# Peptides against a protein of PDB entry 3V4L: the designs that were tried, part 16

Target 1, 386 residues: chain A of PDB entry 3V4L
Amino acid sequence: GQPLAKDKVALLIGNMSYWEHPKLKAPLVDVYELTNLLRQLDFKVVSLLDLTEYEMCNAVDEFLLLLDKGVYGLLYYAGHGYENFGNSFMVPVDAPNPYRSENCLCVQNILKLMQEKETGLNVFLLDMCRKRNDYDDTIPILDALKVTANIVFGYATCQGAEAFEIQHSGLANGIFMKFLKDRLLEDKKITVLLDEVAEDMGKCHLTKGRQALEIRSSLSEKRALTDPVQGAPCSAEALVRNLQWAKAHELPESMCLKFQCGVHIQLGFAAEFSNVMIIYTSIVHKPPEIIMCDAYVTDFPLDLDIDPKHANKGTPEETGSYLVSKDLPKHCLYTRLSSLQKLKEHLIFTVCLSYQYSGLEDTVEEKQEVNVGKPLIAKLDMHRGL

## One batch from the design tools (peptide; aimed at target 1 G79 F164)

Design b1_p11_7_s2 (made by RFdiffusion4, then SolubleMPNN; from b1_p11_7, 7 letters changed)
Fold by OpenDDE base, seed 1:
Structure b1_p11_7_s2 (fold): chain B 386 residues (1-386), chain A 11 residues (1-11)
Amino acid sequence: as target 1 above (386 residues)
Amino acid sequence: MEVKLVSYSTE
């Protein structure tokens, strides 16, 4: 019979906004497009941008809690990275210059922990460089991996080589994702799918002789990303997994705020990623005696590092949201919360209504505090250790 | 427009 997945879970990490290293761009698009494709494949996807070392560790720990016997686990990473002695290291955004293994996440350590969960399939898609880091003299003595015959690595590049993005005037994928996305929905054994991606990438004149896909696999079974999820969740663990994933993707409900002046504001929420939310405000009712009226959001928790200069924009694109702008209501003010993983408390903020009456020169302000609880990834309490 | 390759290497 066709192989069945007990469930399908993916963690996608895109690091771009490095503190001490060159900034990237493609991981934004790559994580977003891969999230949409994996969702069509019935994956439970957690998508995270710009994680610190601590936040990456917690994201991996939460991902491992979703894994169980016969579950398909997929880890995608796009960002800076290196490979020493066959160990792949993902570089967090807060990594020092130079970085070492103690500042980075070892993929083979994650694989060891996934093997302890008796997963049905382990897929690693690593869109990072595989050059040696000469500042890292550590030889991690990893314990011998179990022979599980269910491991697939898709490396964006060969050992000792670089991975690239194409920067032009617009948004673009990284080289690996550009070719992967066109085949990801095909009902093929994952190693066959990746081999076809390697052939397609090999036709790219820009990266010819600089980047080539490497496939490392022990996969003995015909498993595909298209493999159906086995029926209703029959185990308590499967129910817990479904509830945990649902909590990490729960948006606040849209609300109508009523001010004393008779203005009504619609407050809405949209997810760009599991850690990135857009707040939007619109005036839905205005008394005729009010000639001008604007609704601003302010007084965010300090943990979110919200710059007021980037809040309350007339377009999603002015906030840095280029991907979800088509799905958002028009004629709003938009604010992008890009670090929801940092939220320790409830998301409490102020909606400030500034308005002017006909025949009065002075602006009037009314304020309402809004508590929306913990949105999206903030429900997982990733910061319980800080 | 000139297409620039950007490495994911920090070096």
Scores: peptide ipSAE 0.371, ipTM 0.850, DockQ to the pose 0.814
OpenDDE base, seeds 2, 3, 4, 5: peptide ipSAE 0.366, 0.371, 0.332, 0.364; ipTM 0.857, 0.860, 0.832, 0.848

Design b1_p11_7_s3 (made by RFdiffusion4, then SolubleMPNN; from b1_p11_7, 5 letters changed)
Fold by OpenDDE base, seed 3:
Structure b1_p11_7_s3 (fold): chain B 386 residues (1-386), chain A 11 residues (1-11)
Amino acid sequence: as target 1 above (386 residues)
Amino acid sequence: STTKLVSYSTE
């Protein structure tokens, strides 16, 4: 019969905004496009950008809580990385220069923990460099992996080689995602799908002799990403997993704020990623006596590091939100909260209405505090371990 | 616009 997944769970991490390392661009697009594809494949997807070491550890721990016997687990990473002695290390955005294994997440350690969950399939898609880090002489003594025959690695590049992104005037994918996305929905054994991606990548004149896909697998069964999820979750564990995932993807409800001057503001929320939310404000009603009015959001929690200069933009693109702008209402002010994983408390902020009456030179301000609870990934309390 | 490849290398 066709293999069944008990459930399908994916963690996607894209690191770009490194503190001590070259900034990347493609992980933004790659994580977003892969999220949409995996959702079409009935994956529960957690998508995270720009994680510190601590935040990456917590994201992996939360991902492991979603794994159980017969669950398909997929980990995608796009960012800086290295490979020492056949161990792959994902580099967090706060990693020092030079970084070592103690500053990074070992993928083989994650695999060990996934094997303890008795997963049905373990897929790692690693869009990172595989050069040796000569500043890290650590030989990881890994315990012997179990023989689970359900492991697939898709490395964006060969051992000792680099991974690349395409930089144009616009958004573009990394080389790996550029080819992976065209085949990801195919009903094929995952190793066959990745082999076809390798052939397509091998035709790329830009990366010929610089980057090639490596497939490493111990997959004894014909498992595909298209494999159907086993019917309604009847187990208590499956219900808990579904609730946990749903909790991490719950947006605040849209609000209609009414000011004393008679202006009505729509306050809305959109998810770009599990840790990235767009807030938008729109004037939905204005008395005729008010000639101009704008609704600004301000007074965000300090944990979010919101620069007011990047808040309240006339377009989503001016906030750095290029991917969801088509799905947002027009004629708003937009603010991008890109670090929801840092939120320890409820998201409380101020909506400030600035307005002018006809025939008065003075600008009037009214303020309302808004509490939207913990949006998206902030509901998982990724910080509870500090 | 010329297509530029950017390495994920930190070097």
Scores: peptide ipSAE 0.391, ipTM 0.881, DockQ to the pose 0.826
OpenDDE base, seeds 1, 2, 4, 5: peptide ipSAE 0.389, 0.386, 0.364, 0.386; ipTM 0.871, 0.879, 0.858, 0.874

Design b1_p11_7_s4 (made by RFdiffusion4, then SolubleMPNN; from b1_p11_7, 7 letters changed)
Fold by OpenDDE base, seed 1:
Structure b1_p11_7_s4 (fold): chain B 386 residues (1-386), chain A 11 residues (1-11)
Amino acid sequence: as target 1 above (386 residues)
Amino acid sequence: MSVELVSYSTE
């Protein structure tokens, strides 16, 4: 019979906005497109952008809680990285310059922990550099990996080589994701699928002799990303996994705010990623006596680092949201919350209505406080260690 | 338009 997955879980991390290192662009598009493809494959996907070391550790810990016997686990990372002695290190956005292994996440340590969960398949897709870091002299004493025969690594590049993105006049994928996305839905053994991606990438004239896909596998079974999830969640663990994933993807309900002047505001929410939400406001009713009115969002929790200069934009694109703009209502003011993982408390903010009456020179303001609880990834309390 | 390759290396 066709192999069955007990469940399918993916963690996708895209690091771009480095503090002490060159900024990247492709991880935004790559994580978004891969999220949509893995959802079509019935994966439970957590998608995270721009994580610190602490936030990456917590995201991995939460991912490991979703893993169990016969579950398919997929980790994708796009960002800066290095490889020392066959150990792959993912570089967080807050990593110092130079960084060391103590500032980074070791993929082989994550693999060890995944093997302890008795997973049905472990897939690592690593879109990062694999050069040696000469500033890190640490030889990780990794315990011997178990012989589980269920491991697949897709490295975007060869050992000691670089991975690249293509920067052009718009949003573009990294080179690995550009070819991976075209084949990811194919009903093939994952190693065969990645071999076809390697052949397609090998035809790329831009990266010929600079980047080549490396496949490292111990996969003894014919496992595919298309393998169906085993039917009704029969275990308590499967129910917990479904509930945890659902919590991490619960948006606040859209609400209608009514002001004393008789203006009605629609407040809506959209997910761009598990840690990135767009708030949008629109005027749905205005009394004829009010000639002008605008609805601004303000007074956000300090933990979110929201610059007011980037809030309340006339387009999603002006907030830095280029991917979900087609699914958003038009004629709103838009605010992008890009760091929901930092939210320790409930998301409480103010909706400020600024308006003018016909025949009055002065602008009037009314304010309403809104509490939307913990949206998206903020429900997982990733901060429980601080 | 020039296509630029940006490395994921920090070096």
Scores: peptide ipSAE 0.378, ipTM 0.853, DockQ to the pose 0.813
OpenDDE base, seeds 2, 3, 4, 5: peptide ipSAE 0.355, 0.363, 0.350, 0.358; ipTM 0.851, 0.852, 0.848, 0.851

Design b1_p11_8 (made by RFdiffusion4)
Pose (drawn by RFdiffusion4):
Structure b1_p11_8 (pose): chain A 386 residues (1-386), chain P 11 residues (1-11)
Amino acid sequence: as target 1 above (386 residues)
Amino acid sequence: STELVSRHAEL
């Protein structure tokens, strides 16, 4: 009568800043939006931006670790894609020009690994182009799929076609997400809902005859993204899964820093994506003997490759964050730390204090090191092992 | 400005 979910887990990857290929803009916004919608449907969501081939493989491994018998698994990719010989490929940011299947992730490979885990539902939302990579000589000769009647595909476009994004100077949106976001929360069967999305997508003027939604499904059960999760977890296997999930969305505690000169610096942290964290520095207290002072953040782990133009900015928007000044506490210096999947080490940076005493010209520098451990996805140790 | 952009790699 009523289909049930053991758990609902989602992996969302949004690639924008390609090294050898045109950079995209809507993936960041679309990924942010799909996480919020999927969380309302009570999903364990992993949101990641600008992953290399190696990094993309690890995200799939962490996602597969969160899937067991009866778990609804969902994969959303927004970025560059190509389709050769019946296989869909997601292109990582590190991809060379020209690129081949070896440089890319085959979705069919990911699907087989999910079937090996006995998942109740396999939903794939591929918000990518589907043309031939004429340079791809290799045909993967992949093994046949087990008939499981729970596979669902939401291709943003058809085979040989292109998926489009509106790059309006401001926010920038994807077409698939413009029509998906208004309908995702419905209690319809996943296949029915995706078809109703395909109708509204046809009413699109910007994309008519160039992009159409393609649905491929084997699903023989009235399963939906709104189906409930098996109430009390109470199983030992169920507990290990909730810990593994919480292990990735840990944020450092908002600490207060005391300086030898009697100045207090409040250090705040904000989550944007599992891959993205925002630090802010507020000068909370200073003694009367000091009037002039500015707190600045430096000496980040080189693995993260933090550009200076994204750090120590008056507002969060100036760092490139999707989060706005109404979401983040007012008046601090905001700094954006994207690319946490690159952190093998522990997070250590210096909060540097440049200040001046009453009646003196000289400028005094007081540097204090801060170790915040492995924030968010860095805690998963994706680089672990030999 | 507003532009419609493909997610094609432009090889």

Design b1_p11_8_s1 (made by RFdiffusion4, then SolubleMPNN; from b1_p11_8, 5 letters changed)
Fold by OpenDDE base, seed 5:
Formats: C-alpha cells, structure tokens, sequence
Structure b1_p11_8_s1 (fold): chain B 386 residues (1-386), chain A 11 residues (1-11)
C-alpha cells in the first residue's frame, strides 16, 4: 500500500540579522517559499526568522512536542553554520564573535531527540556552510544514536565547503532552495528527489565546482513528502497536535474602530511568518467636516523592540515586507512586528487618530487602546523557561 | 552578472 504519515510537521528557521556576523539575505525568501510548498504538501509549518540561541532551543523543543510515532518531521535551517568532527552547528543571531559549540545548536542532538519520538520520517535540510570552526576545539560527546532507517540529511554543500547566496539587487534564493523548490512537490522517494536536485545543481554553470548537494540517508523505506496524512485524527495526541499548531497560526480578527469625531478605522492583521505579523490601518469612513485624517499605531510592548521610524509606512515594502505585499489591502499604513517570539504578555498597542476640521488650525487627537491577545507564535509562550 | 556570495562568517 502507499505509505501513510500519522501527521506531517515542519520547523523552518531562517537567520539573517546577525549581531556580530555578516548579514544574510536568502533565508527570508527561502523560508517563505519553502513554507508555501510544504503547506501544499499538508505539512503543519512553523516558520521563524532571526532567532537567538534561547529562542532556537525553545522552537526546537516545541517542534519535538509535535513529533510522535509515525509523524513526519522536517527541520529546515538557513543561516550561518559550521561542521566540526561530523557535527553540524546552527549559529543563532546573538552568537558572539568568535562563536563556539556552547553558543550554537547541534543538529545531531536534535536528531537524537527526534529518534526517541519513533517518527515515520526525519528530514534535515541544512542550508549553511560546512567549514570547520577553528575557534572551537570542543569534541561533543554525543550519546550513541539509535539505529533507525528513517533519517535523511540534505546538506546544501559538501563537507568543508561553503554555501552561497545569489547576489541580486532584489530578492533572491540561496543556491540550494533555487533547485529544491522546482522539485519539492514531486511524488518521489525523498532521497530520489534530493538526488535529482543534486543533478540539477551539478548541471548549472554558476554552481558547478562551487557548491554541491550532499545526501546522507538511512531511509530503507519508500517515503515521500507527498505521502498522505492518515485520515481524521482519531487519537487524543493527534487532536492535541492539531490544536497546538492551530494556536500558533491564529491571527487576530480584523477590527472596526469608531472614534468620537465619527471617523471609522479598519485595523487588520496578516502573517508573513509564524513570528512576523503585519498590522495595517485604513480610514473606512470620514465625516466631510474633517479635511485631514491620519491613523497610526504606537505604544507597542517594549519586548518587541519596535522602532517608531519603521512603523506606520505607506507601503509594506518600506517596513521590510516584500513577500506578502501583493496579498495586503492597498492604501493603508503598515507596521511590521518581526519578533513576536519575544512577546511575554498580550499585544496591547494604541491606535492614534490625528485629524483637522475645516476652518480650524489646530490638529485634534483621539486614542484607543487595542488588546489583540497573543498573536501567532506568541501563544506558545517560548520565553517562559520551564 | 549573477555573483555568488559566500555565507561564511570569515569574510
């Protein structure tokens, strides 16, 4: 019979905005495009940008809670990384210069924990450099891995080699995602699909002799990313997993705010990633006596590090939102919240209406406080250490 | 010309 997944869960991490290291560009597009493809494959996808060490650990722990017997797990990482003694390390955005193993997440430690869940398939897609870190002489004492025949690694590059981005004036993929995206929806065994991606990369004149995909697999079964999810969730664990995933993807409802002057504001919300939300405001009704009227959002929680200079923009692109801008309403003011994982409490902010009456020189202000609860990933309380 | 940029931290 066709293999069945009990469920399909993916964690995608894209680190770009490093504090002490060169900034990257490709992870933004790569995480977004991969998210959309995995959703078409019926994966439950958590997509996260620019995580600290602590936030990465918590994201992995929450991902491991969604894994169970016969579940397909996929971990994608795009960012800085290194490989020492066959151990792969993902570098968080807050990693010091130089970084060491104690500042980074070891992929083989994550694999050990995934093997304890008795998953139906484990896929690691590592879009990072595999050069040795000469500042880290630590040999991780990894406990012996269980002998399992359901693991697949796709390394974007060879051992000891670099991964590359495409330098363009606009949005561009990394080299690995450029080829992976064209094949990801194919109904093929995952190791055959990755081998075809490796051939496509090897035929490209840009990448030939610079970057090559490495596949490491123990996969003895015919398993594909296209394998259907087992039907209605009959188990309590499947219901819990569905609720946990739904909770992490719940947007606030759109609101119609009414001010005393008779102006009506539409407040709306859109997800770019699981930790990135766009707030947009539009004037939907204005009395004729009001000649000028602007509605802006302010007074965000300090934990979000919202710079007011980047808030209330006339376009999504001016906020740094280039991917979802086509799906957003036009003629709004836009604000991008890029760090929803940092939110400890409810998202409370102020909508301020500034307006002028015909024949009055003075600007009038009205304010309304808005509480939208915990949006998206903020519902997982990732900052509450156990 | 499409240039490739290394994602290595050693620039």
Amino acid sequence: as target 1 above (386 residues)
Amino acid sequence: MTELVSTDTKL
Scores: peptide ipSAE 0.354, ipTM 0.858, DockQ to the pose 0.670
OpenDDE base, seeds 1, 2, 3, 4: peptide ipSAE 0.349, 0.351, 0.344, 0.340; ipTM 0.858, 0.854, 0.854, 0.853

Design b1_p11_8_s2 (made by RFdiffusion4, then SolubleMPNN; from b1_p11_8, 4 letters changed)
Fold by OpenDDE base, seed 5:
Formats: C-alpha cells, structure tokens, sequence
Structure b1_p11_8_s2 (fold): chain B 386 residues (1-386), chain A 11 residues (1-11)
C-alpha cells in the first residue's frame, strides 16, 4: 500500500541578521517559498527568522513536542554554519566572533532526539556552508544513534565546501532552494527527488564546479513528502498536536476602532512568518468636518525592539515586508513586528488618531489602547525558561 | 551578470 504519515510537521529557520557576522539575504525568500510549498503538501509548518541561540533551542524543543510515532519531521535551516568531524552546526544570530560549538546547535543532537520520538521519516535540509571551523577544536561526544532507517539529509553543498546565494538587487533564492522548489511537489521517494535536484544543480553553468548537493540517507522505505496524512485525528496525541500547531498560527481578529470625533479605524493583522506579523491601519469613516486624519500605532512592548522610524509606513515594502505585500489591503499604514518570539506578555499597543477640524489650526489627538493577546508563535511562550 | 556570493562568514 502507499505509505501513510501519522502527521507531517516542519520547522524552518532562516538566520540573516547576524550581530557579529556578515548579513545574508536568501534565507528570507527561501523560508517563505518553502513554507508555502510544504503547506501544499499538508505539513504543519513553523517558520522562524533571525533566532538567537536560546530561541533556536526553544524552537527545536517545541518542534520535538509535535513529533510522535509515525510522524514525518522536516527541519530546514538557512544561515551561517559549519561542519567539524561530520557534525553540522547551525549558527544563531547572536553567535560571537569567532563562534564555537557551545554557541551553536548541533544537528546530530536534534536527530538523536527525533529518533527517540519514533518518527516515520526524518528529513534535514541544511542550506549552510560545510567548511571546517578552525576556531573550534571541540570533538562532540555524541551518543550512538539508533538504526531507524528513516533518515535523509540534503546538504546544499559538499563536505568542506561553501554554499552560495545569488547576488541580485532584489529578492533572490539561495542556490539550493532555487532548484529544490521546482521539484518539491513531485510524488517521488524523497531521496529520488533530491537526486533529481542534484542533477538540475549540476547542469546549471553558475553552480557547476562551485556547489553540489550531497544526499546522505538510510531510508529503507519508499517515503515521499506527498505521502497522505492518516485520516481524521482519532488519537488524543493527534488532537493535542493539531491544537498546539493551530495555537502557534492564530492571528488576532481584525478590529473596528471608533473614536469620539466619529472617525472609524480598521485595524488588521497578517502573518509573514510564525514570528513576523504585519499590523495595518486604515481610515474607514471620517466626518466631513475633519480635513486631515492620520492613525498610527505606538507604545509597543519593549521586548519587541520596535524602532518607531520603521513603524507606520505607507507601503509594506518600507517596513521590510516584500513577500506578503500583494495580499495586504492597500492605502494603509503598515508596521512589521519581526521578533514575536521575544513577547513575554500580551501584545498591548496604542492606536493614536491625529486629526484637524476645518477652520481650526490646532491638531487634536485621541488614543485607544489595544490588547490582542499573544499572536502567532508568542502563544508558545518560548522565553519561559524551565 | 548573476554573481554568486558565499555564505561563509570568513569572507
């Protein structure tokens, strides 16, 4: 019979905005495009940008809570990384210069924990460099892996080689995602699909002799990303997993704010990633006596590090939101919250209405506080250390 | 020309 997945869960991490290292560009587009493709494959996808070491650890722990017997787990990482002694290290955005194994997440440690969950399939897609880090002489003492015969690694590059992104003036994929995205929806064994991606990369004149996909697998069964999820969630564990995932993807409801002057503001919310939300405001009603009227958002929680200079923009693109801008309402003011993982409490902020009456020189202000609870990933309380 | 940029932090 066709293999069945008990469920399908993916964690996608894209690190770009490093503190002590060169900034990347491709992970933004790569995580977004891969998220949309995996959703078409009925994956429960958590997509996260620009995580610290602590935030990456918590994201992996929450991902491991969604894994269970016969579940398909996929981890994608795009960012800086290295490989020492056959161990792959993902570099967090807060990693020091130079970084070491104690500042990074070891992928083989994550694999060990996934094997303890008795997963149906473990897929790692690692879009990072595989050069040795000569500043780290640590030999990780890894516990012996179990023989589960359900593991697939797709490395964007060969051992000891670099991964590349396309230098363009606009949005561009990394080299790996450029070829992966064209085949990801194919009903093929995952190792056959990745082999076809490797052939496509090898035919490209840009990548030939610079970057080649490496596939490492022990996959004994014909498993595909297209494998159907086993029917209605009849188990208590499947219901819990569905609720946990739904909780991490719940947007605030759109609000209609009414001010004393008779102005009505529509407040709306859109997800770019699991930790990135766009707030937008629009004036939906204005009395004729009001000649000028602007509605802006302010007084965000300090934990979000919102620079007011980047808030309340006339376009989504001016906030750094290039991917979802086509799906957003037009003629709004836009604010991008890029660090929802940092939110410890409810998202409380102020909507400020500034307006002028016909024949008055003075600007009038009205304010309303808005509490939208914990949006998206902020519902997982990732900052609550045990 | 489409240039490739390494994602190696030592560059």
Amino acid sequence: as target 1 above (386 residues)
Amino acid sequence: MTELVSTDPEL
Scores: peptide ipSAE 0.274, ipTM 0.820, DockQ to the pose 0.666
OpenDDE base, seeds 1, 2, 3, 4: peptide ipSAE 0.268, 0.267, 0.264, 0.261; ipTM 0.818, 0.813, 0.812, 0.821

Design b1_p11_8_s3 (made by RFdiffusion4, then SolubleMPNN; from b1_p11_8, 4 letters changed)
Fold by OpenDDE base, seed 1:
Structure b1_p11_8_s3 (fold): chain B 386 residues (1-386), chain A 11 residues (1-11)
Amino acid sequence: as target 1 above (386 residues)
Amino acid sequence: MTELVSTSPEL
């Protein structure tokens, strides 16, 4: 019979906004496009941008809680990275310069923990450089991996080589994701699919002799990302996994705010990623005696590190949101919350209405506090260890 | 020109 997955879970991490290292661009598009493809494959996807070391550890721990016997686990990472002695290290955005293994997440440690969960398939897609870090001579004492015959690594590049992004005047994928996305939905054994991606990358004249896909696999079974999820969640663990995933994707409901002046504001929410939300405001009713009015959001929790200069923009693109702008309502003010993983408490903020009456020179302000609870990833309480 | 940028920091 066709192999069945007990469930399918993916963690996607894209690190771009490094503090002490060169900023990247491709991970934004790569994580977004891969999220949409894996959702079409019935994966439960958590997508996270710009994580610190602590936030990456917590994201991996929450991902491991979703894994169980016969579950398919997929980890994708796009960002800075290195490889020492066959161990792959993912570099957090807060990593010092130079970074060491103590500042980074070891993929082989994550693999060990996934093997303890008796997973049906373990897929690692690593869109990072594999150069040696000569500033770190630490040899990780890795325990011997179990012989589970269910592991697949897709490395964007060869051992000791670089991975590249294409800098164009607009949004572009990394080289690996550019070819992976065209084949990811194919009903093929995952190692055969990745081999076809490697052949397609090998035809790219830009990266020829600079970057080539490496496949490392022990996968003995004919497993595909297209393998159907085994029917209705029959176990308590499957119900918990479904509830935990649903919590990480719950948006606040759209609100209609009514001000004393008779202005009505629509407040709406959209997810760009599991840790990135767009807030948008629009004036849906204005009394005729009010000649001008604007509704802006302010007084955000300090934990979110929101620069007011980037809030309340006339377009999603002016906030740095280029991917979801097509699905957003037009004629709003937009604010991008890019760090929802940092939110310890409820998201409380102020909606301020600034308006002018016909025949009055002075601007009037009305304010309403809004509590939307914990949106998206903030419901997982990733900070419970502080 | 399409420029390839390494996802490796210069360490």
Scores: peptide ipSAE 0.200, ipTM 0.809, DockQ to the pose 0.824
OpenDDE base, seeds 2, 3, 4, 5: peptide ipSAE 0.185, 0.193, 0.177, 0.192; ipTM 0.801, 0.802, 0.795, 0.802

Design b1_p11_8_s4 (made by RFdiffusion4, then SolubleMPNN; from b1_p11_8, 6 letters changed)
Fold by OpenDDE base, seed 1:
Structure b1_p11_8_s4 (fold): chain B 386 residues (1-386), chain A 11 residues (1-11)
Amino acid sequence: as target 1 above (386 residues)
Amino acid sequence: MTKLVSTSSQL
């Protein structure tokens, strides 16, 4: 019979906005496109951008809570990284220069923890460099891995080599994701799919002799990312997993705010990633005696690190949101909240209406506080250890 | 021109 997954869960991390290292661009597009493809494959996807060491540890811990016997687990990482002695290290955005293993997440440690969950399939897609870090002489004493015969690594590059992104005048994928996305929906054994991606990438004249896909697998069974999820959640653990995933994807409901002057504002919310939300405002009703009015959002929690200079933009693109702009309402003011993982409390902010009456020179302001609870990933309380 | 940029951070 066709293999069945008990469930399918993916964690996607894209680190770009490094503090002490060169900024990347590809992880934004790569995480977004891979999220949409894995959702078409019935994966429960958590997608996170620009995580600190602490936030990456918490995201991995929450991902491991979703894993159980016969569950398919997929970890994707795009960012800076290195490989020492066959151990792959993912570099957080707050990593010092130089970084060491103590500042980074070891993928083989995550694999060990996934093997303890008796998963049906473990897939690692690592879009990072695999150069040795000569500033880190630490050899991680890895405990012996169990022989589970269900592991697949897709490395964007060979051991000791670099991974590359294509910088054009616009947004572009990394080299690995560019070819992976064209094959990912195919009903093939995951190792056969990755081998076809390796052949397609090998035809790329830009990266020929600089980057090649490496596949490392112990997968003895014919398992595919297309394998159907086993029917209705039969276990308490499957119900908990479904509820936890649903919490991480719950947007605030759209609101109609009514001001004393008779102006009505529509307040809406859109997810770009599990930790990135767009707030948008629009004037839906204006009394004729009001000649001008504008509605802006302000007074955000300090933990979100929102620069007011990047808030209340006339386009999503001016906020740094290039991917979801087609799906947003037009003629709004847009604000991008890019660090929802940092939110400790409820998202409380102010909607301010500035307006002018016909025949008055002075602008009038009305303010309304809005509490939207904990949006998206902020519901998982990733900060419970502080 | 298409520019390849390494995702390597250490010099």
Scores: peptide ipSAE 0.275, ipTM 0.851, DockQ to the pose 0.818
OpenDDE base, seeds 2, 3, 4, 5: peptide ipSAE 0.256, 0.261, 0.242, 0.265; ipTM 0.843, 0.839, 0.836, 0.843

## One batch from the design tools (peptide; aimed at target 1 A26 H80 C129 E165)

Design b1_p12_1 (made by RFdiffusion4)
Pose (drawn by RFdiffusion4):
Structure b1_p12_1 (pose): chain A 386 residues (1-386), chain P 12 residues (1-12)
Amino acid sequence: as target 1 above (386 residues)
Amino acid sequence: HTTHLVSRDAKL
């Protein structure tokens, strides 16, 4: 009568800043939006931006670790894609020009690994182009799929076609997400809902005849993204899964820093994506003997490759964050730490204080080191092992 | 302000 989910887990990857290929803009916004919608449907969501081939493989491994018998598994990719010989490929940011299947992730490979885990539902939302990579000589000769009647595909475009994004100077949105976001929360069967999305997508003027939604499904059960999760977890296997999930969305505690000169610096942290964290520095207290002072953040782990133009900015928008000044506490210095999947080490940076005493010209520098451990996805140790 | 419709093609 009523189909049930043991758990609902989602992996969302949005690639924008390609090294050898045109950079995209809408993936960040679309990924942010799909996480919020999927969380309302009670999903364990992993949101990641600008992953290399190696990094993309690890995100799939962490996602597969969160899937067991009866778990609804969902994969959303927004970035560059090509389709050769019946296989869909997601292109990582580190991809060379020209690129081949070896440089890319085959979705079919990910699907087989999910079937090996006995998942109740396999949903794939591929928001990518589907043309031939004429440079790809290799044909993977993949093994046949087990007939499981739970596979669902939401291709943003058809084979040989292109998926489009509206790059309006402001926010920038994807076409598939413009029509998906208004319908995703419906209690319809996943295949029915995706077809209703395909109708509204045909009413699109910007993309008519160039992009159409393609649905491929084997699903023989009235399963939906709104189906309920098996109430009390109470199983030991169910507990290990909730810990593994909480292990990736841990944020450092908002700490207060005391300086030898009697100045207090409040240090705040904000989550944007599992891969993205925002730090802010507020000068909370200073003694009367000091009037002039500015707090600035430096000495980040080189693995993160933090550009100076994204750090120590008056507002969060100036760092490139999707989060706005109404979401983040007012008046601090905001700094954006994207690329946490690059952190093998522990997070150590210096909160540097440049200040001046009453009646003196000289400028005094007081540097204090801060170790915040492995924030968010860095805690998963994706680089672990030999 | 500008608005462009952009393919997510790699444009090889």

